# Peptides against a protein of PDB entry 5K2M, part 33

Target 1, 273 residues: chain A of PDB entry 5K2M
Amino acid sequence: MRIGITYTVLRREEMAIKERAGEFGEVVMLHEDDLLFPGNYDLDVVIIRNVSHFKALYTARLFESEGIPTVNSSRLIFEAGDKLFATLRLAGKVPVPEWKAALSEGGALRVPDSLGYPLVSKPVFGSWGRLLAKVNDRDSLEAVLEHRKWMKNPLYGIHYFQEFVEKPGRDIRSYVIGGEFVGAIYRYSNHWITNTARGGKAEPCSDPEVEELSVKAWEAFGEGALAIDIFESEKGLLVNEVNPNMEFKNAARVTGADMAGKLVEYAVEVAKT

## One batch from the design tools (peptide; made by RFdiffusion4, then SolubleMPNN)

Design b1_p11_2_s1 (from b1_p11_2, 4 letters changed)
Fold by OpenDDE base, seed 2:
Structure b1_p11_2_s1 (fold): chain B 273 residues (1-273), chain A 11 residues (1-11)
Amino acid sequence: as target 1 above (273 residues)
Amino acid sequence: GGYHTDEELGL
């Protein structure tokens, strides 16, 4: 077994994945600078750990073009890594926050007619609550839209909105790998953005409803390794988004779950199919 | 902490 691991930065996650992968075979670490295609790579599977969503997506697709399966697949990265595309999958299987998508400023200005205020503006891509805006009124909406139209990336012209969900000062991040629930954490924040990457604390989440919902959310995609962000709302649990390129250092530490091992085990299974 | 790049933003 030859296991590739693509990466941008050697984080604790990549180190753990490397270590666990070494138990199954030869490990080939592939920094982004090492990636040239076509490359005639002699690998049975590649674990995709590039930081950039798009680099991860293209890297996965490039390996797949050489007949090498990836974890995650380019299909999963594409469908799950876009908030709108992920919502489209999720909404058919699990409760999600109320959402609207608009393809123009004029369309976006009508979103409050359906969602009301406050609402949340999200880019369809990106992590860590970047460019998330709580939009409390018309003036704030106009400001967000004004800024978006001057952003260079055309994907910022895809206007994705959610209802603002009142959360109990936390959200949930769960992990499902190959359809198996691996663990979950509460992420605490005094801010409406609860992402632990911004200094929030994490605690174990042991809730059977979270486990069941997380598996159902994974089933909306039907493959790979996903982190799943869940809100505790007055309406119950809502699946907010998924991440096909998850960080798990904090979750692994807090839960004791072998996230890296489970990811490698799944990659080895994928290699055998 | 995590890692943020312009590439992550698709820029």
Scores: peptide ipSAE 0.018, ipTM 0.612, DockQ to the pose 0.422; fails the geometry check
Fold by OpenDDE base, seed 3:
Structure b1_p11_2_s1 (fold): chain B 273 residues (1-273), chain A 11 residues (1-11)
Amino acid sequence: as target 1 above (273 residues)
Amino acid sequence: GGYHTDEELGL
């Protein structure tokens, strides 16, 4: 078996994936600079680890066009990596924060009539809480909408909003690979944006309700490897978002779960189908 | 950590 691994930066995750993949076959590391298409690649499966959402999406689709399966698939990256498209899948299976989408400024100005204040403005793409805004009032909403008019990417004209969820100073990140729950962590932060990349503490999460909800959230997509972000709200557990290009170094360290091994095992299964 | 560049995000 020949296992490709595409990457932008050789992180702890990519090193662990490479090491585990070597137990199953020949490993071909492919930096973004090595990727030209059509390329007639001799690979049984490709693990997609490009940092950029769009580079990951196009890389996956390009390998698929040559008949090579990818983990994750371009379909999964497309649907899970867009916050609005992910919400559409999740809302049919699991509890999610209340949300609204508007396609114009005039539509966006009516969102508080349904969600109230405070609300959260999110771009449909992006990571690490980039361009998240807590909107407390009408003046703040108008300011966010005015600034978006001057942003170059037309995707900023897609207005996605959620209710503001009060959290107990933490959120949950779980991992589901091939339909199997692998592990979960609490991410602590004193800021309303909880992200371990911003210096938050991580602790293991052992909760059967989190495990059940995480598997059910994965079933909304039905394939691949997903990190799942869950809120502990007054309404119970809410699935906020999913990530088809997961970071797991902190989760693996804290839980002791073999996230890299589980990802490789799943990729080997995909190669055999 | 590897932050997405604006170019990589299609910005």
Scores: peptide ipSAE 0.016, ipTM 0.603, DockQ to the pose 0.452
Fold by OpenDDE base, seed 1:
Structure b1_p11_2_s1 (fold): chain B 273 residues (1-273), chain A 11 residues (1-11)
Amino acid sequence: as target 1 above (273 residues)
Amino acid sequence: GGYHTDEELGL
């Protein structure tokens, strides 16, 4: 068994994946600078750990074109890594926050007629709460839309909105790998954005309802390794988003779950199919 | 904290 690991930065997650992969076979670390295609790679599977969503997506698709399976697959990265496409999958299986998509500024200006204020503006791509805006009024909506108009990436012209969900000063991040629930954490923050990358504290979450909902959210995609972000709302649990390129350092530390081991075990299973 | 790149933004 030859296991590739693509990466941008060698984080604690990539170190743990490398160490665990060494128990199953030969490990080939592949920095982004090492990746040229078409290529003649002697690998049974590749674990995708590129930081960039788009680099991860294209890297996965390029290896798949050489007949090498990836974890996650390019299909999963594409569908789960786009907030709108992920919402389309999730909404058919699990409760999600109310949402609207608009394809023009004129359409976006009508979103409050349905969602009301406050609402949340999100880019369809990006991590760690980047370019999230709590929009409290019409003036704030107009400002966000004006700024988006001058951004270079045409994907900023896809206007994705959610209802603002009042949370109990925390959210939940769970992990499902190959359909198995691995663990969950609470992320505490005094800010409405609760991501630990923005200074949130992590604590263990042991809730059977979270476990069941997390597995159902994973089943909306039906493959791979996902981190799942869940809100505790007055309406009950809501699946906010999923991440096909998960960070798990804090979750592994807090829960004691072998997330790196579970990821490698799944990659080995994928290599054998 | 997370590592943010300009390339993630597709700029």
Scores: peptide ipSAE 0.016, ipTM 0.611, DockQ to the pose 0.439
Fold by OpenDDE base, seed 4:
Structure b1_p11_2_s1 (fold): chain B 273 residues (1-273), chain A 11 residues (1-11)
Amino acid sequence: as target 1 above (273 residues)
Amino acid sequence: GGYHTDEELGL
């Protein structure tokens, strides 16, 4: 078996994936600079670890066009990596924060009529809490909308909003690979954005409700490896987002779960199908 | 030096 691993930067995750993949066959590391298509790739499966959502999406689709399966698939990356498309999948299966989408400024200005204030403005793409805005009032909403007009990428003109969820100074990140719950952590933050910023405290999460909800959230997509972000709210557990390009360094460290191994095992299963 | 987090890798 020949396992490709595409990457932008060799992180701890990519090193762990490489190490575990070596137990199953020959490992071919593919930096973004190595990716030319069409190409003659002798690979049974490719694990997609490109940092950019779009580069990951296109890389997956390009390998698929050559008959090489990917983990994650281009379909999963597309649907899970877009916050709005992910919400559309999730909302039919699990509790999610209340949300609205608008396709114009005039539409976006009516969002508070449904969600109230405060609300959260999110870009449909992007990682690490980038361009998240807590919108407390009309003036702040107008400012966010004005700034979006000047953003180069037309996807910034897709207006996605959520209710502001009060959290207990933490969120939950769970991991589901091939439909199996692998583990979960609490991520602590004093900021309303719970991001894996340098130095965030992580603790193991052992909650059967989190496990059940995480599997149901994965089933909304039905394939691949997902990190799932869950909020503890007054309404109960809410699935906020999913990530088809997961970081797991902190979660693996805190839980002791073999997330890299589980990912490789799943990729090997995909290669055999 | 620590591994670059996703946040450090930019856009």
Scores: peptide ipSAE 0.016, ipTM 0.602, DockQ to the pose 0.117; fails the geometry check

Design b1_p11_2_s2 (from b1_p11_2, 4 letters changed)
Fold by OpenDDE base, seed 1:
Structure b1_p11_2_s2 (fold): chain B 273 residues (1-273), chain A 11 residues (1-11)
Amino acid sequence: as target 1 above (273 residues)
Amino acid sequence: GGFLSDEELGL
C-alpha cells in the first residue's frame, strides 16, 4: 500500500495523518510544489490536504485522471465545498436554515421579501467565516452588493443568503468519515460567527440527536470524510454547512477521537475498492 | 487564525 498525502502547510492534522498512514504502508508526502501533471504516480490512494478549496479540487481530479482514487474525491470536494451546492444536497435529507440564491443584484435585492431581516450573506466558496455579513437592513444589503461588484472573482456574483439563526452562544462541529460518526464538539463564541479559527473555545459534544443528524447529513453526499456544522436553533438542530477539507486538531484534542486514524483507515478501504 | 491568501481564495 502506497499512500499519497497532498498538502500546502504541514499542520498538526497532516502530521497525524502521516503518522497513522505509516502503519498501513509507505507514505509519500506531496507538497503543492511537487505536483505536476500528467505524471506517473505510483500510489494506491491520495489523501487530499491542500488548504485551498480549488487546489484541493483540481489536485483530486488530476489524480483521478491518472486512475488513482482520492480522499476526498473531486466530486465530493466540488459539491460539499460550495455552500450553495452543499445546501442543495443537504436540503433533501436534513433540516437546513432557510436560504435564497440570486444570480443578479436585482434578484438579490428581493431576497428580504422572503427571508426578512436580519439575513446572512455568504460567498459560495471560502472558509473560516470569511466574507460572511450579517445584513440588518436595506442599506447594509446595498453596501454588500456594491462591494461584490468590484471583487475580481465572478463567483462573488453568485448571491447566497441564509436566515439569521439565533444560537445559544455556540455551534456544533461534528465529524463523519466513511459513514461512521467519529465525534463532535461545541464551539463557543460571543460573536455570531462561532468558528474556532476566530478564537472560539471547543468542548466535547455527546448528543445522540447530533450523531444521528450528522450521519444523515453525510448520507446526502454518500462518500468521504466531512466536518459538519450544526446550529442549535429554536426550530431544533439545523445543518448549516459541511467541509470536505476538515480541520480536526481541536476536536481530536477535546474528544480524544482518532480522527487521523479513521481518515487513513477509510483511505485504505477506498484504495482496495 | 490564518488568513487565506488571494491564491488560496482562487483570486
Scores: peptide ipSAE 0.015, ipTM 0.577, DockQ to the pose 0.385
Fold by OpenDDE base, seed 4:
Structure b1_p11_2_s2 (fold): chain B 273 residues (1-273), chain A 11 residues (1-11)
Amino acid sequence: as target 1 above (273 residues)
Amino acid sequence: GGFLSDEELGL
């Protein structure tokens, strides 16, 4: 068994994955600078750990084009890593926050007619709560839309909105790998953006409803390793988003779950299919 | 918290 691991930065997660993968076979660490295609890669599977969503997507697709399976697959990265495409999958299977998508400023200006205020404006791509805006009124909406016109990436012209969900000063991050629930944490924040990358505490979450919902959310995609962001709302549990490029160092520390091991085990299974 | 550079984002 030869296991590739692609990476941008050697984080705690990549170190743990490398260590655990070494128990199953030969490990080939592949920095982004090492990736040239087409190439003669002698690998049974590649674990994709590129930090950039797009680099991860293209890296996965390039390995797949050479007949090497990836974890996650390019399909999963594409569908799960885009907030709108992920919502399209999730909405048919699990409760999600109310959402709207608009393809023009004129369309976006009508979103409050359906969702009201406050809204959350999200880019369809990006991590760590970047370019999330709580839109409380018309003036704020106009400002966000005006700023988007001057952004160079055309994907900023895709307007994705959610209802603002009132949360109890925390959210839930769960992990499902190969359809198995691995663990969950509460992420605490005094800010409406609860992302642990901005600081905060994490605590174990042991809730059967979270486990069940997390598995159902994973089943909307049907493969791979996903981190799942769940909101506790007055309407019940809502699946906010999923992440195919999961960070898990905090969750592994807090829960004691072998998330790196589970990811490697799944990759080894994928290599054998 | 590590903000990815624009380069790391592929932007």
Scores: peptide ipSAE 0.016, ipTM 0.595, DockQ to the pose 0.300
Fold by OpenDDE base, seed 3:
Structure b1_p11_2_s2 (fold): chain B 273 residues (1-273), chain A 11 residues (1-11)
Amino acid sequence: as target 1 above (273 residues)
Amino acid sequence: GGFLSDEELGL
C-alpha cells in the first residue's frame, strides 16, 4: 500500500500520521510545492493535511480526479468546512445553536428579530475563531455589516449568525473517525471563544452523552474524520461546528487516544473499498 | 501543565 500525505507545514499531527502510516505501507510525503496536476501519482489513498481549507478541498478533488481516494474526501471537506453547509447537515440530526443566514445587509439587519441579542456573527469559512463577533446590540451589528462590505472575498457577504450560547467557561471537542468515537476534551478559556489554539487548558472528557452526540453528528455527513465542537448549554449539549481538517495533538496528548493511528487505519480502509 | 506552547499551537 502506498499512502500519500499532503501538507503545508510539517506539524506534530503530520509527523504522527507519517509515523503511523509507515506501519501500513510506503509513505509518500507531498508538500504543497510538490503538487502538480494532472499528475501520475502511484498512491492507494491520500491523507489531506493542507492547512488551508480551500487548498485541502482542491487537493482532495484533484486526487479524486486521478482516481485516488482521499481522507477526507473533497465532498466532506466542502460540506463540513463551511459553517453554514455543516449546520444544514447537522440540524437534521443533532441539536445545534439557533441560527440564521442572510444574503444581504438588509436581511442581516432583521436577524435579531428572530435570534435576539446577544448573537454571534461568523464567517462561513475560517478557523481559530477568526472574525467571530459577539453582537450585543444594533450598533455592533451595523459595525460588523459595514466591515463585511469592505472585505474582498465575496463569501464575507454570506451572513451567518448563531444565538450566543452561555458556556461554563469551556467547550468540548470530540473526534470521530470512520464513525468511531476516538476521544474528547474539554477546552477551558476565560474568553467566550474557547479554543486551545489561544492558550486554553485541555482536560479529558469522558461523557457518554458526548460520545453519542458526536457519533450522531458524524452520521450527518456519513464519512471521514471529523473534529466536533460541542457546547454545554442550559438547553443541553449543542453541536456548534465540525472540522474536516482537525488538529488533534492536544486531544491525543490529553486523552492518550491514538488519533493519528485511527486516521491512518481509516485511510487504509478507504483505500481497500 | 495544561497550557500549550506557542509552538504547540502553531503560532
Scores: peptide ipSAE 0.013, ipTM 0.526, DockQ to the pose 0.061; fails the geometry check
Fold by OpenDDE base, seed 5:
Structure b1_p11_2_s2 (fold): chain B 273 residues (1-273), chain A 11 residues (1-11)
Amino acid sequence: as target 1 above (273 residues)
Amino acid sequence: GGFLSDEELGL
């Protein structure tokens, strides 16, 4: 077994994945600078750990073009890593926050007619709460839309909105790998964007409802390793988003779950199919 | 949303 691991930065996650992959075979670490295609790679599977969504997507697709399966697959990265496309999958299986998509400023200005205020403006791509805006009123909506016109990437012209969900000062991040629930954490924050990168505390979450919902959310995609962001709302649990390129160092630390091992085991399974 | 700051990413 030859296991590739693509990466941008050697984080605790990539170190743990490397270590566990070494128990199953030869490990080939592939920094982004090492990736040239076509490359005639001799690998049975590649674990995709590139930080950029687009680099991860293209890397996965490039390996697949050489007949090498990836974890996650380019299909999963594409569908799960885009907030709108992920919502389209999730909405058919699990409760999600109310959402609207608009393809023009004129369309976007009508979103409050359906969602009301406050609403959340999201780019369809991006991580770490980047360019999330709580839009409390018309003036704020107009400002967000104006700024989007000056952004270079045409994807910023895809206007994705959700209802603002009041959270109890935390959210839930769960992990499902190969359809198996691996663990979950609460992420505490005084900010409406609950992210541990912003100084949030993580604690274990042991809730059977979270486990069931997380598996159902994963089943909307039907493959791979996903982190699942769940809100505790007045309407019950809502699946906010999924991440096909999950960070898990804090979750692994507080839960004791072997997330790196589970990811490698799944990659080895994928290599054998 | 990840668990890394811009500093942790070297950004």
Scores: peptide ipSAE 0.013, ipTM 0.529, DockQ to the pose 0.179; fails the geometry check

Design b1_p11_2_s3 (from b1_p11_2, 4 letters changed)
Fold by OpenDDE base, seed 3:
Structure b1_p11_2_s3 (fold): chain B 273 residues (1-273), chain A 11 residues (1-11)
Amino acid sequence: as target 1 above (273 residues)
Amino acid sequence: GGFFTDEELGL
């Protein structure tokens, strides 16, 4: 078996994936600079680890066009990597924060009539809480919408909003690979945007309700490897978003789960189908 | 991270 691994930067995750993949076959590391298409690649499967959502999406689709399966698939990257498209899948299977989408400024100005204040404004693409805004009032909403008019990417004209969810100073990140729950962590932060990357503490999460909800959230997509972000709200557990290009170094360290091994095992299964 | 590496983000 020949396993490709595409990457932008060789992180702890990519090193762990490479090491585990070597136990199953020949490993071909492919930096973004090595990727030219059509390329007639001799690979049984490709693990997509490109950092950019769009580079990951196009890389996956390009390999698929040559008959090579990818983990994750271009379909999964497309649907899970867009916050609105992910919400559309999740809302049919699991509890999600209340949300609205508007396609114009005039539509966006009516969102508070349904959701009330405070709101959370999100771009449909992006990571690490980038361009997330807590919108407390009408003046703040108008300011966010005015700034969006001057943003160059037309996707910023897609207005996605959620209710503001009060959290207990933490959120949950779980991992589901090939339909199997692998592990979960609590991410602590005093800021309303919880992210361990911003210096938050991580602790293991052992909760059967989180495990059940995480598997059900994965089933909304039905394939691949997903990190799942869950809120502990007054309404119970809510699935906020999913990530089809997961970082797991902190989760693997804290839980002891072999996330890299599970990802490789799943890729080997995909190669055999 | 869906857009940038931890390194690109200074993490």
Scores: peptide ipSAE 0.014, ipTM 0.560, DockQ to the pose 0.277; fails the geometry check
Fold by OpenDDE base, seed 1:
Structure b1_p11_2_s3 (fold): chain B 273 residues (1-273), chain A 11 residues (1-11)
Amino acid sequence: as target 1 above (273 residues)
Amino acid sequence: GGFFTDEELGL
């Protein structure tokens, strides 16, 4: 068994994945600078750990074109890494926050007629709450739309909105790998954006309802390794988003779960199919 | 989470 690991930065996650992969076979570390295609790679599977969403997506697709399976697959990275495409998958299986998509400024200006205020403006791509806006009124909506008009990336012309969900000063991040629930954490923050990358604390979450919902959310995609972000709302649990390129250092530390081991075990299974 | 370059962000 020859296991490739693509990466941008050697983080604690990549170190743990490398160490665990060494128990199953030969490990080939591949920095982004080492990746040229078409290529002649002697690998049974590649674990994708590129930091950039788009680099991860294209890296996965390029290896797949050489007949080498990836974890995650390019399909999963594409569908799960786009907030709108992920919502389309999730909405058929699990409760999600109310959402609207508009394809023009004129369409976006009508979103409050359905969602009301406050609402949340999100780019369809992005991480760590980047370019999230809590929109409290018409003036704020107009300002967000005006700013988006001058951004060069055409994806900023895809207007994605959610209802603003009141949370109990925390959210939940769970992890499902190969359909198995691995663990979950609470992320605490005094800000409405609760992501730990913005200064949140992590604590263990042991809730059977979270476990069941997390597995159902994973089943909406049906493959791979996902981190799942869940809100505790007055309406119950809501699946906000998923991440096909998960960070798990804090979750592994807090829960004691072997997330790196589970990821490698799944990659080995994928290599054998 | 994922990182996005300035190019990916359209900056």
Scores: peptide ipSAE 0.015, ipTM 0.566, DockQ to the pose 0.808
Fold by OpenDDE base, seed 5:
Structure b1_p11_2_s3 (fold): chain B 273 residues (1-273), chain A 11 residues (1-11)
Amino acid sequence: as target 1 above (273 residues)
Amino acid sequence: GGFFTDEELGL
């Protein structure tokens, strides 16, 4: 078996994936600079670890066009990596925070009529809480919308909003790979954005409700490896978002779960189908 | 770095 691994930066995750993949076959590390298409890639499967959502998406689709399956698939990356499209999948299966989408400034200005304040403005793409705004009032909403007009990417004209969820100084990050729950962590932060990439502490989360909800959230997509962000709210557990290109170094360290091994095992299964 | 800074990339 020949396992490709595409990457932007060789992180702890990519090193662990490489190491575990080596137990199953030949490993071909493919930096973004090495990728040219169409190509003659002799690979049974490719594990997608590009940092950029769009680079990951296009890389996956390009390999698939050559008959090489990817983990994650381009379909999954597309649907899970877009916050709005992910919400559309999730909302049919699991509790999610209340949300609205608008396709114009005039539409966006009416979102508070439904969601109220405070609300969260999210771009449909991006990670690490980039361009998230807690919008407390009309003036703040107008400011966010005004700034978006001057952003170059047309996707900033897709206005996705979510209710602001009060969290107990933490959120939950769970991991489901191939439909199997692998582990979960609490991410602690005094900021409303709890992502560990911003200096949050991680601790193990052992909660059967989190496990069940995480699997159901994964089933909304029905394939691949997902990190799932869950809020503990006054309404109960809410699935906030999913990530088809997760970081897991902190989760693996804290839980002891073999995230890299599970990902490779799943990729090997995909290669055999 | 596309949509990401060097800091976000861990560079």
Scores: peptide ipSAE 0.015, ipTM 0.577, DockQ to the pose 0.136
Fold by OpenDDE base, seed 2:
Structure b1_p11_2_s3 (fold): chain B 273 residues (1-273), chain A 11 residues (1-11)
Amino acid sequence: as target 1 above (273 residues)
Amino acid sequence: GGFFTDEELGL
């Protein structure tokens, strides 16, 4: 078994994946600078750990073009890594926050007619709560839309909105790999953005409803390794988004779950199919 | 500071 691991930055996650992968075979670490295609790679599977969503997507597709399966697949990265595309999958299987998508400013200005205020503006791509805006009124909506006009990336012209979900000062991040629930954490924040990357605390989440919902959310995609962000709302649990390129250092530490091992085990299974 | 560059974000 030859296991590739693509990466941008050697984080604790990549180190753990490397270590666990070494138990199953030869490990080939592939920094982004090492990636040239076509490359005639002699690998049975590649674990995709590139930081950029798009780099991860293209890297996965490039390996797949050489007949090498990836974890995650380019299909999963594409469908799950875009908030709107992920919502489209999720909404058919699990409760999600109320959402609207608009393809123009004129369309976006009508979103409050359906969602009301406050609402949340999200880019369809990106992580760590970047460019999330709580939009409390018309003036704030106009400001967000005005700023989006001048952003160079055309994907900022895709206007994705959610209802503002009142959360109990936390959200949930769960992990499902190959359809198996691996663990979950509460992420605490004094801010409406609960991302632990911004200094929030994490605690174990042991809730059977979270486990069941997380598996159902994974089933909306039907493959791979996903982190799943869940809100505790007055309406119950809502699946907010998924991440096909998850960080799990904090979750692994807090839960004791072998996230890296489970990811490698799944990659080995994928290699055998 | 953002942990990721604009490039890392796909910007």
Scores: peptide ipSAE 0.017, ipTM 0.593, DockQ to the pose 0.282

